Peptides against a protein of PDB entry 8YR4. Designs and how they scored, part 255

Target 1, 309 residues: chain A of PDB entry 8YR4
Amino acid sequence: PRGSPALQLVVLICLGLMGLERALNVLVPIFYRNIVNLLTEKAPWNSLAWTVTSYVFLKFLQGGGTGSTGFVSNLRTFLWIRVQQFTSRRVELLIFSHLHELSLRWHLGRRTGEVLRIADRGTSSVTGLLSYLVFNVIPTLADIIIGIIYFSMFFNAWFGLIVFLCMSLYLTLTIVVTEWRTKFRRAMNTQENATRARAVDSLLNFETVKYYNAESYEVERYREAIIKYQGLEWKSSASLVLLNQTQNLVIGLGLLAGSLLCAYFVTEQKLQVGDYVLFGTYIIQLYMPLNWFGTYYRMIQTNFIDMEN

## One batch from the design tools (peptide; made by RFdiffusion4, then SolubleMPNN)

Design b2_p29_4_s1 (from b2_p29_4, 17 letters changed)
Fold by OpenDDE base, seed 4:
Structure b2_p29_4_s1 (fold): chain B 309 residues (1-309), chain A 29 residues (1-29)
Amino acid sequence: as target 1 above (309 residues)
Amino acid sequence: EKEERVRRIREELLKELEELQAEREKKLA
């Protein structure tokens, strides 16, 4: 943000907290591995208790790996409120200024409520897009890259390859299926608007409908519109289930392949029991934010479309 | 056919409603 050194400092702190979240995403599985190894070695209680306490503290800071539930994430979100408000206000003022620069003919052709709705959508789209990119998309991609690097360096190139292939396939399928489902969502929204318009038209003409005893006809016409809407809604919802299931299958296959390989290396005494637990924990941890990636991608896509209108 | 029949009925009643409103306005003057 230009003009406020305090807000610039808050942005830097938020970026620092994002870096800390990435570090926690690596450290938490490592500490969990260490606990398992200490338990297998029957280590002294003092060492075990310290490691467990440290793990729980790190896990509290990290939260559930969704990037929204950890103390660090909550602190970041809290600090970001002021930055978001500043950005929102700036965008809103720019849109408002631009609206005042537009010709009187443009304003006379539009209802005040439509203009305000365009301004609100524009402001929410820009501020939302920036927040989603910075706090959800970029961190998730960073965690994937860090995961690939970590497994490639500290395990074996095969683990890094499995994670790479799994995450690349996951992201690709998420994008492709999300783009495919966007057609169904657009069709659903168009039919929703058409159904609403029919209901409004019927209600505005209520006296006319009453005079003709055409109530049964308007009800039947509305029912047909609802049935058509529900058919499109079903396609939209079913496409979401298909996305989620496809994502789950990809992660499941990656988890299976990597877990079997890890178990094999543990049996060959090349890895410790804790490393098996680390792999499983880390993959599940990577999966948690990815489940929302399709939602983020769709929001980004919608916001871009709303900015073009 | 059915939509065109409903459109004609709607146009006819809009006309009857306008005529009834015009008659009511004439009775109140």
Scores: peptide ipSAE 0.000, ipTM 0.353, DockQ to the pose 0.019; fails the geometry check
Fold by OpenDDE base, seed 2:
Order: structure tokens, then C-alpha cells, then sequence
Structure b2_p29_4_s1 (fold): chain B 309 residues (1-309), chain A 29 residues (1-29)
């Protein structure tokens, strides 16, 4: 934000809090591992109680794996409100000034409510996209990279390879299936708009429809448009289920392969029982934001299409 | 959330349609 040093400081604090969230995503599984190891070794109560208290405090800061419920994420979201409002207002004023530069003929051809709705859609699309890239996509990619590095350094190289292959396959399939699904979604949205336009046209011409006793004909045409829409909606929804199931299978296979390998190394006394629990916990933590990544990529594509119109 | 957003869009559309009908009635009078 140019012109407000206070908002620049808030952005720097938000970036610092994002770095702290990345550190918590590594520390929370480590402390959970340590609790399981201390319980297995029947360690003294004082050491166990301190480790459990520290884990619960770190978990309070991190939140429930999506990060959305954690104290650090809530504080970041709270501080970001002012930055978002400043950016939104600036984009809205730029759109408004650009609309005033347009020809009088364009303004006479459009209702003020339609112009405002275009401005609101443009503003929400830009501000939503930026917040989404910065707070969801970039952090998720960073967590994957940190996870691969962590497992490669502190576990056997085979664990780093399993996480790398699982996450790479997950991301690749998510992109490919989402791009394939985008065709069905575009067709659905086009047919929805056409069905809506027919309903509006029929209702605006209701006097003509009444005069010709054509109500049954208009209802039948509307029913045909709805059936066509529902056929496209079904394809869109079925493609989403296929995406979710494909993602679930990839994560399930990665979790199975890594869990079996962990169990094997625990039987060989190369790893502890806590390391098995750490692997499972860490993979689940990586999966939680990734489940939203398909929704993420789709929102990015939709917002780009809505900005071109 | 999605159903509520669709419901709000439908309510806004109904309101725009009612306003459009009221403007047409005013032009025919």
C-alpha cells in the first residue's frame, strides 16, 4: 500500500505471522511425536506435563490444521481487514473513474444498478484473488516444500521421496482434472445465463404471452431449458466428485506406503513409535489445505474470467 | 453458503424484475 506507512507495517506483521504459521506446522507434529515417545518410555511426569502443555499451547496458536481457527491465523486475518479495505476502496475508485471516462452512450445504455454491480464484481474479484493467492496458495506450496525438506533430512530419503511423489501427483491430477472440469462448468454457467435470460424475456413480455395464450408454450420452453441446465449441472457435480475421489485415493496410497515403511523401520529399531505418529499427523496436516486447492485453482480461473468480462 | 448465495441472487433478480416491471408500467402510462 503506497502512502500509508502504518498499512505497510501491518503487511510486514502479516508476513511475519505467515512465517510463524509455517514454523508451527513443523513444531506441532514434532511435539506430538515427543509426547508419544515419552509415554512409551514411561518418562517422569514433570517432563511429560511440560511437553503436553507446550504442545497444547502450540496447537492453540496453529489451530485445527486448516489454520483458520488458530490464534495466529485469526490475528493475521484481523490485521489484514484494514489492508483489504484500503485495496478494495482503491480498486473501486479506479473502476469508478474509468466508468466516468467511458462515452455518454455507454452510460445511457446501462442502468446505474448494472454499472454498480460490474464495479462490485470487479473489486471483489481482484481483492479476493490477491488475498487467496497470498494466504492460501503460497503458504500451502511452502508447507509442502518444508515437509519434503524435513522428511529428507530427519527421516530416511525414502520418506522424502514418498511425500514428493504423493504431493506432485496430487497437484498434477488436481490441475489436470480441474482444467477438464472447467469445460463443464463454463457450459453450465452459459446455459444458466441463457435459461435466466429466457425467463426474464418471457416475464417482461407477459402481456404478449397472455394475448396469444402462449403460457403453456413458454412454460414448456422453460422446462426444456431447465432440463438442459440440469444435465450440465449433473456433469459439473459428477466431475467434482471424481476430483475429490481421485485426490482421496492419491493421499490414501501415499499414507499407506509411508505408514507401512514407518512401521517397518520401527520394527528394525531405526525409528521410534512417535515417528510413525509424526508421519501420519504431518501428512494429514498437508492434506487439509490441499483439499481446498482444487477449489482454489477454480476460484482463480473464475475470477480471471470475471475480470475479462 | 452456496445455497444462501443462490437465494440472495434470486432475491436480487426478483427485485430487479419487479423494478423493471414498475418502470415499464410507468412508460405505458
Amino acid sequence: as target 1 above (309 residues)
Amino acid sequence: EKEERVRRIREELLKELEELQAEREKKLA
Scores: peptide ipSAE 0.000, ipTM 0.322, DockQ to the pose 0.031
Fold by OpenDDE base, seed 1:
Structure b2_p29_4_s1 (fold): chain B 309 residues (1-309), chain A 29 residues (1-29)
Amino acid sequence: as target 1 above (309 residues)
Amino acid sequence: EKEERVRRIREELLKELEELQAEREKKLA
């Protein structure tokens, strides 16, 4: 971004965070290997617990295997919002300024195309919603139930309880935080529609604007409307990052509790090293669909908001 | 000629606006 040293620094930090994500992708498997070795060697509990805790912390920073939901990724996404907004505003102002140089007939054709696109988005949204509920929500709930049963039968009942509490808390927080963020998204969409309507009205009246040489004034009014929109967009996007981070934290706590308990039972020779590997792998596998669950519940809400407007 | 050039520039700008909106939607999903 030319002209803002602060935004240039944010870009450099984001690039540094991307490098850190790559380092975590190497370190996490190394620490996991070290845990397996320490379990095999029957190492002292203190050394094992420290290594497990360090692994879970690194895994929290990395996220659930996709890398997209880790603390580092969320922090990068959060910082990038301002850079994206700066770039978007610059492009929108360039487009708006250029559209004032263009003739009336296109604006009439655009209104018709926008109405058709809103209608098509509404229809595709309902169909996508239903398909998502059937093909992703129900299977994910089934996988959680199967996981609880499996761990309760083949492991100690404490493992089934940890998975139950972790997944129940995850689902509850996902719903509650998503309902909370819907308010910000509705406000954003309302302001977007108002900003767009103002731009279209200004451009429909472009002959009058040119007659009065008021082009600079209309561009400044549009800039102010974009700044107001971007203030609401930031709240929406920041609330999304908060949701993802909350989800990551809940899974991280579940993974920590279960991994420590599993490691303890392996040290007592009640479980094998393979059982520790199984638990960690299974929790990560449950997390991947649940991460998508949050994304699609967000799409569902967007589509409902877009249908109400 | 000028009207056709204006029309082409308009279609390009619409496409860029649509791509920007679609990219916003993809990043918000």
Scores: peptide ipSAE 0.016, ipTM 0.410, DockQ to the pose 0.090; fails the geometry check
Fold by OpenDDE base, seed 3:
Structure b2_p29_4_s1 (fold): chain B 309 residues (1-309), chain A 29 residues (1-29)
Amino acid sequence: as target 1 above (309 residues)
Amino acid sequence: EKEERVRRIREELLKELEELQAEREKKLA
């Protein structure tokens, strides 16, 4: 944000907190591994209690692994409110200024409510795109890269390869299936808007509809529009279930391959029992933000379309 | 008066539809 050094400092603090979240995403599984190893070795209570207390504290800072419920993420979100408000207001003022620079003929051709809706969509789209990119997409990609590096260095190159192939396949299928389903979602949204417009037009013209005894005709047209909407809604919802199931299968196969390989290395005494738990915990932790990646990608794509309109 | 009442009902229905869409987006997310 140009013009406020205080908001620039808040942005830097938020970036620092994002770096801390990445460190917590590595440390939490490591401390959980250490607890399992200490329990298996029947270690002294003092060492175990310190490690458990440290783990619980780190887990409180991290939250549920999605980052959304952790203290660090909540603090980041709280600090970011002022930056978002500044950015939103700046975009709103730019759109408002641009609308006032437009010709009188453009304003006379559009209803004031449509102009306000375009302005609100434009502001929401720009602020949404930036927030999803910075706080969801980039951190998720960073966590995947950190995970590949970690498993390649501390386990074996085969674990890094499994994570790489699993995450690459997951991301590729998420993008491809999301682009495919976007057609169904666009058709659904267009039909929803058309159904809403018919309901509104019928309600605004209710006196004319009553004058012509056309209530049954308007109800039938509205029913047909709802049935058409529900048919498109079903396609959108079914395509989402297909996406989620495809994602679940890819993660399940990656978890299976890596867990079997880890179990084998534990039997060969190359890894400890805690390392098996580490792998499972880390993969599940990587999966949690990725489950939302398809939603974020759609929101980004929708916001791009709403900016072009 | 009637047009302003229809406008208010339209605005309320619009708001309920937006809340239902936002709740649906939260369930589909």
Scores: peptide ipSAE 0.020, ipTM 0.509, DockQ to the pose 0.168; fails the geometry check

Design b2_p29_4_s2 (from b2_p29_4, 15 letters changed)
Fold by OpenDDE base, seed 5:
Structure b2_p29_4_s2 (fold): chain B 309 residues (1-309), chain A 29 residues (1-29)
Amino acid sequence: as target 1 above (309 residues)
Amino acid sequence: SREEEVRRKREEMLKELDELSRKRKEEEA
């Protein structure tokens, strides 16, 4: 942000916190591994208690429980509110100034409420897109790369290859299926807007509708529009379930292959029992943000479509 | 004027419907 050194410092702190989250994503599985190994070796209580306490503290900082965000993520989100507000206001003012530079013919052809709706959609879309790219997409890609490097260096090249192939296939299928489903979502949104417009026009002309006793006719036309919308909504929702299930299958197959390979190497005494637990824990940690990747990619596409309109 | 009141009601209804559309997008997220 130009003109506010304080907001620039907040951005740097947020970037530092993002780096800390990446470090925690590696450290938490390592400490969990160490606990399992210490339990297996029947280590003295003092060493075990210190390692468990350290793990719980790191897990509190990381989060990753169902519906719970970590302390570091919450602190980052809190600090980012002011940066987001500054960016949003700047984009809103740029859109507003651009709207005033548009031709009189463009303004005469559009109602004021439609112009404001375009401006609000444009502002929300740009600000949302930037936030999702910086805080969700980039960190997820970084965690994947860090994971591939970690498994390749500390386990075996085969584990790094499995993670690479699974994540590459997951991302590719996510993109391809999301592009395919975008057609259904566009059709749904177009029909939603048409249904909305009919409802608004009928309600604004309610006196005329009452005068002609045309209420039953307007209700039936609205019902037909809803049925058509619901048919498109079902296709959109079904395509989303198909995406999620495909993603779950790819991760499940990767987890199966890697877990079997870990179990085999543990049986051959090349890896410890803790290494099996580490692999499973780390893959689950990678899966959590990836499950949202399809949603983020959809939001990105929606925001681009909303900017073109 | 009656036209200004209709315009205001249209803008209010458009805002409510945009908020509903936002809530649906948030539920799909």
Scores: peptide ipSAE 0.017, ipTM 0.485, DockQ to the pose 0.155; fails the geometry check
Fold by OpenDDE base, seed 3:
Structure b2_p29_4_s2 (fold): chain B 309 residues (1-309), chain A 29 residues (1-29)
Amino acid sequence: as target 1 above (309 residues)
Amino acid sequence: SREEEVRRKREEMLKELDELSRKRKEEEA
């Protein structure tokens, strides 16, 4: 943000907190591994209690693995409110100024409520796009890269390869299936708007409809619009289930391959029992934000479409 | 006026439909 050094400092603090979240995403599984190893070795209570307390504290900072409920994420979100408000207001004022620069003929052809809706959609789309990119997409990609590096360095190159292939396949399928689904979602949204417009027009003209005894005709037209909407809704929902199931299969295959390889290396005494638990915990932790990636990608695409309209 | 009341009811229905669309987007998320 140009013009406020205080907001620039808040942005830098938020970036620092994002870096801390990435560190916590590595440390939490490591501390959990260490607890399992200490329990297996029947280590003294003092060492175990310190490691458990440290783990619980790190887990409190991280939250449920997505970071969304963690103290660090909550602090980042709280600090970011002022930056978002500044950016939103700047975009809103820019759009408003641009609307006032437009020709009188453009304004006379549009209802004031439509102009305000375009301005609000434009502001929400830009601010939403930037927030999803910075706080969801980039951190998720960073966590994947960190995970690949970590497994390649501390386990074996085969684990890094499994994670790489699993995540690459997951992301590719998520993008491809999401782009395919976008057609159904666009058709659904268009039909929703058409159904809404028919309901509004019928209700605004209720006196005319009543005068001509056309109530049954308007109800039947609305019913046909609802049936058409529900047919498109079903396609959208079924395509979402297909996406989720495809994602679940990729996760399941990645977990299976990596867990079998971990179990094998534990049997060969190359890894400890805690390392098996670490792999499972870390992979599940990587998948939690990825499950939302398809939603974020759709929101990004929707926001781009809403900016073009 | 009667026209203002119809406009107000339209705006209320528009808000309810936007809330339903938002809730649905939150359930699909």
Scores: peptide ipSAE 0.016, ipTM 0.501, DockQ to the pose 0.190
Fold by OpenDDE base, seed 2:
Structure b2_p29_4_s2 (fold): chain B 309 residues (1-309), chain A 29 residues (1-29)
Amino acid sequence: as target 1 above (309 residues)
Amino acid sequence: SREEEVRRKREEMLKELDELSRKRKEEEA
């Protein structure tokens, strides 16, 4: 943000908090492993109690597993509100200034409510896209890279390879299936707009429809438009289920392969029981943000389409 | 007037259509 050193400091603090979230994503599984190993070894209560207390504190900072957002994420979100408001207001004022530069003929042809909706959609799309890229996409990719490095250094190279193949296949299939789904979603949105336009036109001509007693005809045309919309909506929804199921299968296969390999190395005394629990916990932690990646990629595409209109 | 009542009903139906379109967008999000 140009012009406010206070907002620049807030951005730097938010970036620091994002780095702390990445560190917590590595530390939480490590501390959970250590608890399982200490329980297996029947370690002294003082060491166990300190490790459990430290784990619970780190888990409070991280969040993610309890259905609640972590303290660090909440603090980041809270601090970012002022930056988002500044960016939103700047974009809104730029759109408003641009609208005033447009010809009087353009303003006379549009309702004030449509002009405001264009301004609101444009502002929301830009601000939402930026926040989403910075706070969801980049951190998720960073967590995957950190995960691959961690498993390659502290586990056998086979674990790093399994995580790499699983995450690469997951991302590739997510992109390919999402691009395929975009065709169905565009067709659905086009038919929704056409159905809405027919309803608005029928309502605009309400007096004429009443005069000719054509209500049954207009209702039937609207019904046909709804049926056509619902056929496209079903394809969109079914394609989403297919995406989710494909993602679930890829993660399930990666978890199975890695868990079997980990169990084998535990039987050979090359790994401890806690390392098995760490692998499962870490893969589930990587899966949580990735489950939203398909929704996220779709949101990016929608916001780009809404900015182009 | 009869015209104001028709206008009011039209504005109500347009609001309901806007709310239905919003609900559909919220279900897709």
Scores: peptide ipSAE 0.016, ipTM 0.504, DockQ to the pose 0.213; fails the geometry check
Fold by OpenDDE base, seed 1:
Structure b2_p29_4_s2 (fold): chain B 309 residues (1-309), chain A 29 residues (1-29)
Amino acid sequence: as target 1 above (309 residues)
Amino acid sequence: SREEEVRRKREEMLKELDELSRKRKEEEA
């Protein structure tokens, strides 16, 4: 944000908190591993109790696997409200000033409600895209890279390779399947707009419809349009379920391969029981933000399609 | 004018339909 040093400081604090979240994503699995190892070794209660208390505190800071419920994430979200409001207002004012610079003929040809809807959709789209890129895409890519480095250094290089292949396949399939489903979403939105336009036209011409006793005919045409819309909506929703299931399958296969390899190394006494639990916990923690990636990519595409219309 | 009244009624109906579509999307989420 140019022009407000206070908001620039808030952005720097938010970036620092994002760095802390990355550190917590590594530390929480490590402490959980240490608890399992201490339990396996029948360690003294004092050491175990301290490690458990430290783990619970770190887990409170991190929150759930998405980090969305963690203290650090909540603090970041709270501080970001002012930055989001500044960005939204700046985009809204830029759109509004641009609309006023447009020719009188453009304004006369458009309805006031349509112009305001374009401005609102544009503002919401840009703000949503920026927030998604900064808070979900970049952190998730960072967590994947950190995970590959961690497993390559502290585990066998095979674990780093499994994580790399799993995450690369996951990201590739997410992009490809999401591009494929965009066609269904565009078709759904086009049919929604057509159904709405017919309903509005029928209701505006209600006097003519009554004069010809065509009420039943207009209701039937509207029903057919709804059925056609619902058929496209079902394809859109089913394509989403397919995306989610494909993502789950890829992560499941990665988890299976890595868990079997980890179990094998534990049987050879090269790794401890806690290292098996660490791997499983860490992969699940990487999956949770990635699951949201498909949802946000949908939000991005909705907002882009809504800006094109 | 009669055209301005029709325009206003159309904009009101469009708003109501947008709110209904939004509510439906919020119930499905």
Scores: peptide ipSAE 0.011, ipTM 0.446, DockQ to the pose 0.120

